Peptides against a protein of PDB entry 8OXM. Designs and how they scored, part 267

Target 1, 371 residues: chain A of PDB entry 8OXM
Amino acid sequence: FKAEFRLAGGVNLPKIIDCVGSDGKERRQLVKGRDDLRQDAVMQQVFQMCNTLLQRNTETRKRKLTICTYKVVPLSQRSGVLEWCTGTVPIGEFLVNNEDGAHKRYRPNDFSAFQCQKKMMEVQKKSFEEKYEVFMDVCQNFQPVFRYFCMEKFLDPAIWFEKRLAYTRSVATSSIVGYILGLGDRHVQNILINEQSAELVHIDLGVAFEQGKILPTPETVPFRLTRDIVDGMGITGVEGVFRRCCEKTMEVMRNSQETLLTIVEVLLYDPLFDWTMNPLKALYLQQRPEDETELHPTLNADDQECKRNLSDIDQSFNKVAERVLMRLQEKLKGVEEGTVLSVGGQVNLLIQQAIDPKNLSRLFPGWKAWV

## One batch from the design tools (peptide; made by RFdiffusion4, then SolubleMPNN)

Design b2_p25_1_s1 (from b2_p25_1, 16 letters changed)
Fold by OpenDDE base, seed 1:
Structure b2_p25_1_s1 (fold): chain B 371 residues (1-371), chain A 25 residues (1-25)
Amino acid sequence: as target 1 above (371 residues)
Amino acid sequence: EKERLLKLLEGLITDEEAFYEALKS
């Protein structure tokens, strides 16, 4: 290990350490404290299984539809080492870095990321109508710039086009698999983009199985498909490649229903896999100071081992697990709001829900739905 | 194949070393 470490942003202040392996190669590692890396590890395994299903299908294999995975090394229930995704950057850092973010560089006369956040925080407790109006004002004065990622990184037009397609395929695959697994909206710092492949890497998988819907500000989108995410796809946006890749991914997921249900069932009943949302985790997820500077003192929530009485917990847990499995089964059958949809109909509904400014305006402001 | 994937998951969840070996392969 080198004696020097860097802080990766975020509340847990994960330490990026450079390690020299026994092979003499330098490797970056992310040391997370206080995070349940078991959830990340389990979700990486589920992603690998989804990738296996996608590789077996000729149509998804030909399209190279995969979710990028990373190595997770749990060290304890609250500590572990992640293989740092070398050559990746958080999309939030590229887009809304305070110093040199793409919005500031390409749209210097637009609202700052801070101004957008402030406006949306001011209306956080207001009506849905007032949230929508302010969100539309923010969106009008904060125009998408994520198209410039591929333009900056890939100067050759043929490479640029190929990488934009790789990005679009990665967004489609991760959106549909993320919807099936109930990952919901993803904070802009929890989506990394590979600077060489233009593929996305999803990190910090602490919200799964639609547990985002039980947050104090519930999720209103099936996955992150914000204006910048769409802008990165280029002129076709959600049409053409993205839609077709979503449909082909959803087709594989629906055709793999029995496998996915059994996998998720085993995971939901694993006593070592704490996927449930607790009030403290919910508060923490929606009190996360976005900017490095507002170190709200991490309430040392003392290890009150809530020795929850085993019996009443088991019934409530089982009922939540059953509900998650039922909802997963519905998704895999194409049941949306009590109606059975075709793959194309289901994917269309999900895309419309994800891009609806009414749904986006209702998200927690700390997740930057205008980005 | 389903049973193999389940055993892989069970092994990967219960055996951290097997998980790391499977991530190395």
Scores: peptide ipSAE 0.000, ipTM 0.328, DockQ to the pose 0.024
Fold by OpenDDE base, seed 3:
Structure b2_p25_1_s1 (fold): chain B 371 residues (1-371), chain A 25 residues (1-25)
Amino acid sequence: as target 1 above (371 residues)
Amino acid sequence: EKERLLKLLEGLITDEEAFYEALKS
């Protein structure tokens, strides 16, 4: 290990360390503290399996549909080493960096990222109607700029077009795979973009199997398809390449139902894989900046061991796991709101849900649905 | 094929050495 470390952005302030391997190669490593990296490791294995299914299908292979993966070495329930995704940047860092974000550079007269966040925090406890009105005002005064990522990085027009296509395919594949797995917490710091490939890397995979819906502020979208995400696709937006890549990914997932169900069943009943949402994790994910001061760890270990009988805990867990499997089976059959949809109908519903400003306005302000 | 995939997953989840060998290949 080198003696120097850098801080990565994000709530956990993960440490980037340089490690010299036994092969003499320098490897950047991200040391996460306080996160269960086993969840990330398990989800990377599921992504690798999804990639194997996508490579076996001729139509998805021809389109080069893959979800980007990274190496995870869990050391404990609260520590581990991630491969640092060298040559990636958080989309939030590019878009809404306080010093030189793309919104500030290209739209200097729009609301600042801070003004947008403040406005949405002020209405956080208000009605859905008030949240929607303020969200629409924020969106009107904070126009998308993510098209400039590919324009800045890829000056050759042919390369630019190829990279914008790679981006659009990466968004489509990760959106559909993420929806099938119920992947939540898709805020702008949990999505990296590769500066060479224009592909997305999803990190922080701890909110899975729709556990984002049981947060104090429930998740209301199937994946991140916000205005900047769409702007990066260029003039066609969600139409054409994105929609077709979503449909082809969904077709492969639905045709692989038995394999996906078997794998998820094993994972849900693995005692080492804590996928369930707990109150402390929920509080951490939706912590307000103002509430940081009052979390004095009053380790009032009032060990009111609510000894919930081990039997009642096990029955409650099994009933949650069964519901997750049932919902996964419904998704893979195209059952949405009790109706069986075609692949095109299901993908269309998911796109409409993800871009609906009523759904976006209801999200936790920390998710930054206006970006 | 299912049993082979289950054994591969069981091996990946339960055998840390088999997981490290599979990461080296």
Scores: peptide ipSAE 0.000, ipTM 0.295, DockQ to the pose 0.022
Fold by OpenDDE base, seed 4:
Structure b2_p25_1_s1 (fold): chain B 371 residues (1-371), chain A 25 residues (1-25)
Amino acid sequence: as target 1 above (371 residues)
Amino acid sequence: EKERLLKLLEGLITDEEAFYEALKS
């Protein structure tokens, strides 16, 4: 370990530490001191298993379909070491950085990210119709710019094209795997893009198994496929490469039903893996940025006294776990809204749900569905 | 089978290669 550390920012003030491995290689590590990293660690393991399934299939292997993983070493329930995703940037930082985000650089006459957020927060408690109208106004005045990520990073046209394909494949794989695992929508700061590979890295996996649907503002999309996410794919958008990679990933997932069900069943009943949504976690995930500073200290103090009476929790927990497994089985059978769909039909439905501005307008404004 | 998979998941943290071998079996 080097004696120097950097702060990565954020409420938990994670420390970036440079470590020299026994191999003599320098590795950056993120030390989180206040987050439960076990969920991240478990989900990384599930992603590795999904990657193994994808590598076994010829069609997904040929397309190099993989979900990017990072090393997580939980040190305690509230601390761990992450392999820092060196050479990655949060999509949100690239797009909507307060100083020099891509939206401000390429669309200086559009609404600011703050104006968009303010407009959507003002209608947060309003009707779905009012949310939709304001969301459409925001979208009209906040045009996507994520196409410029690959254009800025990859000046050679052949490299640019290859990296845009790598991005599109990464979005497709992570979207379908994320849907199967019920990751739901992903905050733009929790999606990193690798500046060299153009592949996505999903971090902070605090919502899984469709627990986003029981948030105070329920998730309405199967995965994040917002306008900027689509814009990064280039002119074809969700058509062609993205759709085909989703279909091939879904084929592997559906053909691996028994394996995936067994894996998820073990995880759901692991007493060390708290995947359930609790009110405090729900509040944390849907806090206003202004409220982040005040509630974090209090939430950490009161967690000692909730000796949950073990007996009533077990029956409710088992019913939730059974429901999650049932829904996972439905997904893996292609059952959507009581109808059995083909892989192409299921993928089409998921894409349409994910890009529907009516669904996007209903998301929690803090998650910036217009980005 | 459940215990095998738990040990496999625990093993993933410590020995990634042993986990992949046990997923092939």
Scores: peptide ipSAE 0.006, ipTM 0.329, DockQ to the pose 0.021
Fold by OpenDDE base, seed 5:
Structure b2_p25_1_s1 (fold): chain B 371 residues (1-371), chain A 25 residues (1-25)
Amino acid sequence: as target 1 above (371 residues)
Amino acid sequence: EKERLLKLLEGLITDEEAFYEALKS
């Protein structure tokens, strides 16, 4: 290992370290020192299985539909080594970096990212109507710019077009698989973009199986399909390539129902895989920037001696696991709100839910639904 | 010039898959 390290930024300040392997190859590693990487490791295995299913189908294979995966080695409950995704950037860093974000460069007369966040934080405890009105005002004064990512990185027009298609296909595949698995917490720092392939890499997979719906501010969208995400697709937006790739991905998932249910059942009952939302994790995920100063988690490890009767914990856990499996089975049958939908009908409903400004306005302000 | 050409291409591409298939042929 080299003695020098870089900070990757973000709340947990992960360390980027360079190491030389026994093969003489230099590799970048991300060291997380506070997060449980077991959830990320398990979800990467599920994504690899989904990729195997997508490669078996002729229609999804021809479209090169895949979820980008990375290696995770959990070392303890609070530490692990991730393969650093070299040549990736968080979409939030490109779009809303404090100094040179794309919104500031291309839209200097729009609201700053800070002004947008402040306006949405001021209405966080207000009615859904007030949240919607302020969200619409923010959206009018903060126009999407993510189209410029591919325009900056890919100078040749034919390469630019190919990379925009790769981006659109990556969004579609990750959105549908993420929905099936109930993946939450898809804020702009948890989604990386590869600067060479234009494909997305989803990180921090700790909110799964719709556990985002039981957060203090519930998640109201099936996946991230915000205005900048759509702007990166070009003029057709969610129509054409994106919709067709969603439908073909959903078709493969629905046709693989037995395999997906069996895998998820094994994972839900694995005693080493803590997928359940706890109150401390919920508070951590929805901390306000103002509250970050006072809640030093002096989590004294000692006060978890609440003797919850082991029997009541096990019964409550089993009932949550059963509900997760039932909801997964419904999704894989195309059951939405008690109605059986076709693949096209289900995908259309999910797109409409994800782009609805009423749903987006209800999200936690830290999710940055206006980006 | 690139931005002008890209906007022209975006306005002409009504079906991106049909255009991409036509570029492969």
Scores: peptide ipSAE 0.015, ipTM 0.448, DockQ to the pose 0.015

Design b2_p25_1_s2 (from b2_p25_1, 17 letters changed)
Fold by OpenDDE base, seed 2:
Structure b2_p25_1_s2 (fold): chain B 371 residues (1-371), chain A 25 residues (1-25)
Amino acid sequence: as target 1 above (371 residues)
Amino acid sequence: MEERKKLLLEGLFTSEEAFYEALRS
């Protein structure tokens, strides 16, 4: 390892270290401290299995449908090394950086990202109607600009078109795989875009198996398909390539039902894989940025053994695991709201749910549903 | 059951081939 380190941005201030491999190659690594990387490691393995299923199918292989993965090496319960996603940027940093974000550059007369967040925070405890009205006002005064990512990075029209297609495929694959696995907390900082490939990299996989639905502000969308995400696809939006790639991904997932159920069953009952939402994690994920200053994460995970009787914890855990498996089986059968849907019907419902302003307006303001 | 789950977990983290072998067992 080199003696020098850099700080990455964000709350946990992860250390970027350069290491020289046994092959003499320099590799940049991200060292996270005070974070359980086991969940990220497990979910990366599940994504690799999903990628294998997608590569075995001729139609998904021809489309190069993959979820981008990164290497995770957990070192302890609270530390690990991540492969540094070199040449990636958080979608949120590109879009809503306070100084030079794409919204400010391309839409200088729109609301600032801060004004949008403030307006949505003011209505956070209000009715769904009031949230919807304010969300629509925010959306009207904060127009999407993510189309400019590919336009800035790819000046050649043929390359630009190819990269926009790669982006659209990446969104489709990650959206459907993420939905099947119940991946939550898809805020704009947890989604990176590769500046060379235009593919998405999903990070911080700590909300899975629909545990986002049991948050104090429940998640109301199956995946992130916000206006900027759609704008990055260009003029076709969710139609054409995106829809077809979602359908082909969903077809492979549904045809792999037995394999996916077996994988998830093994993981749900792995005592080393803590996928359950706890109250402290829920508070951390939905904490106000203003309140982040006081809660030093001196949460020694060791001391709050809430000695709930081991029997009651185990019974509650088993009932949650059973419900997760049942819901996964329903998804893989195309059962939505008690109705069996075709692949096209299921994908259509999920797209409609993900783009519905009523669902988006109900999300936690930190998720930034207007972006 | 526990031994099969262990082999599946080991396979999941080691190799795709080992995972699919454990899945078929």
Scores: peptide ipSAE 0.025, ipTM 0.646, DockQ to the pose 0.019
Fold by OpenDDE base, seed 3:
Structure b2_p25_1_s2 (fold): chain B 371 residues (1-371), chain A 25 residues (1-25)
Amino acid sequence: as target 1 above (371 residues)
Amino acid sequence: MEERKKLLLEGLFTSEEAFYEALRS
């Protein structure tokens, strides 16, 4: 280990450490404290299996459809080591950085990222109609700019075109696999972009199996397909390459139903894999920046150990696991809202749900649905 | 069933090859 460390940005202030391996190679590592990396490790293994399924299929292999993975070594229930995603940047850092964000550089007369967030926070406790109206006003005055990422990084037109195609394929693959696994909390800091490949790296995999739907503000979209995500695809948007890559990914997932169900069943009943949403985690994920000051842990939350009888906890857990497995089986059969859909019909429904401004306006303001 | 689940878990955490062997068993 080198004697020096750097702080990564974000709420948990993870430590970046440089390690020299026994092979003499320097490896940058991210040490997260107070975070359970076991869920990230398990989800990375599931992504590796999804990648193997995608590589076995000729159509998805030809399209190079993959989810970017990173190494996770959990050390305890509250600590672990992550591979540092060298040459990646959070999409939020590129788009809405306070000093030099792409929105400020390319759209200086639009609302600031702070003004957009403030407007959406003011209506957070209001009706869905009021949220929708304010969201539409924000969207009108905050126009997408993510097309400029590839234009800034790739000056050669042929390279630029190939990188925009790689980006579009990465969004499609991660969106469909993320939907099948019920991956939530897809805010702009939990999605990195590789500055060399233009592929996405999804981090912080702590909301899975549709547990985002039981948050105090439920998740209303199947994946992140916001206006900037679409703008990065260029003039075709969600049509053509993106749609076809979603359909081919969904086809492989549906054809691998038995394998995926077997894996998820093993994981859901693993006593070491805590995938369930707890009240403290729900509060943490949807905490207001203003409320950080008053959550002094008053240690005097009485140990009302609601000793829920161990039997009632186990029965409640088993019923949640069974519901997750049933919903996964429905997705893999193309059952949406009680109707069996074709691959094209299912992918179309998911795209429409993800881009619907009514669904986007209902999300927690911290998710930044206008970006 | 429990033995196959155990082999799948062991394979999942040890190697991709061991996981696919356990999936075929």
Scores: peptide ipSAE 0.025, ipTM 0.637, DockQ to the pose 0.019
Fold by OpenDDE base, seed 1:
Structure b2_p25_1_s2 (fold): chain B 371 residues (1-371), chain A 25 residues (1-25)
Amino acid sequence: as target 1 above (371 residues)
Amino acid sequence: MEERKKLLLEGLFTSEEAFYEALRS
């Protein structure tokens, strides 16, 4: 390890450290403190299993459908080392950086990211109708620009085309795998894009198994398919390559039902894997910028372990785990809202749900559904 | 059932091959 470190920013102030491997190569690593990396580690392993299922199928293998993974080494319940995703940038950083973000560069007369956020925060406690109207006004005055990512990074037209296809395939694979695992909407800072491959890397997997639906502002989309995510696919948007890659991914997932159910059952009942949403985690994930001042975590360690009877906690946990498994089984059977859908019907429903401005307008404003 | 779950967990954390061997057992 080098003696120097850098801060990556954010609330947990993760440390970027440079390490020399036994091979003499320098490698950058991210050290997170006060964060349970076990969930990230487990989800990366599940993604590896999904990748293996996708590689075994001829149709998904030919399309190179994979979810990008990174190495996670948990060191304790509250610390670990992440492989630094070298050559990646958060899509949120590319799109809505305050100084040089693509929206500011390409759409200087549109609303700022701050103006959009302010408008949506003002209506956060309002009706769904008021949220929808303001969301539509925001969307009209904040036009997508993510097409410019591939145009900036890939100047050769043939390379540009191949990278746009790689991006579209990556979004499709991660969207369907993410839906099956119940990752929900992904904050724009938790989606990295590789500047060389145009593939997405999903980080900070703290919401899984549809636990986003029990947040104070529940998730209303199956995955992130916002206007900028779609704009990065180019002129065809969600049609053609994206839809076909979603269908082929969903086909592999549905045909692997027994394997996926067995994996998830083992994980849900692993006492070392805390996937459950707690109130503090829920509040943290949906903190308002204004609320940053008062949550001094006076985590006085001494507040009584409410010895709620171990039996009642265990029964409540088991009932949640059973519901998660039942819902996973439904998804893998194509059961949506009590109806059995074909792969094409299910994928179509999920795409329509994900792009519906009514669903997007109901999301937590901090997650920037207009980006 | 518990031994299979243990082997699946061990396989999940150690190697993909070991995990798939445990799935087939």
Scores: peptide ipSAE 0.030, ipTM 0.688, DockQ to the pose 0.019
Fold by OpenDDE base, seed 4:
Structure b2_p25_1_s2 (fold): chain B 371 residues (1-371), chain A 25 residues (1-25)
Amino acid sequence: as target 1 above (371 residues)
Amino acid sequence: MEERKKLLLEGLFTSEEAFYEALRS
């Protein structure tokens, strides 16, 4: 390890460290403190298994359908080392960085990211109708620009086209696998894009198994398929390549039902794997940027002595785990809203749910569903 | 059941082959 470190910013002040491997190669690593990386580590292993399933299938292998993974080494319940995703940028940073974001560069007369956030925060406690109206106003005055990512990074038209396809395939694979695993919507800062491959890397996998639906503002989309995410696919949007890659991914997932159920069952009942949503985690995930200042972690470690009777916790946990497994089984059977759908029907429903402005308008404004 | 779960977890984290062997057990 080098003696020097850099701060990556953010609340947890993760440390970027450079290490020299036994191979003489320098590797950047992110040391996170005050963060439970076990969920990330577990989800990366599940993604690797999903990638194996996708590589075994001829149709998904031909399409190079994979989820990008990164190395996670949890060191404790509150610390670990992550592989620094070198050559990646958060989609949110590219799109809505305050000074040089793509929205500001390409749409200088649109609402600022701050104006959009403010408008949506003002209606956060309002009716769904009011949220929808304001969301539509925001969307009208904040037009998607993510198409320009590939155009800026890949000047050669043939390379640009290939990278746009790689992006579209990456979104499709991560969307369907993310839906199966119940990752829900993803904050734009927790989606990285590789500047060389145009593939997505999903980080901070703290919401899984549909636990986003039990947040104070519940998730209303199966995965993030916002206007900028779609714009990055180019003129065809969700049609053609994206849809077909979703269908082929879903086919593999449904055909791997027994394997996926077995994996998830093992994980859900692993006492070392805390996937459940707790109130503190829920607050952290849906904090206002303004509230970041007041939540000093004066949560003294000692007040965890809410000795809820172990028996009532265990029964409640088991019931949640059973519900997650039942819902996973339904997804893998194509059961949506009590109806058995074909792969194409299921994928169509999921796409429609994910792009529906009514669903998007109901998301937590902090997650920037207009981006 | 517990031993199979253990083997599945070990396989999930160690090797694909061990995981698939544990799935078949």
Scores: peptide ipSAE 0.031, ipTM 0.677, DockQ to the pose 0.019

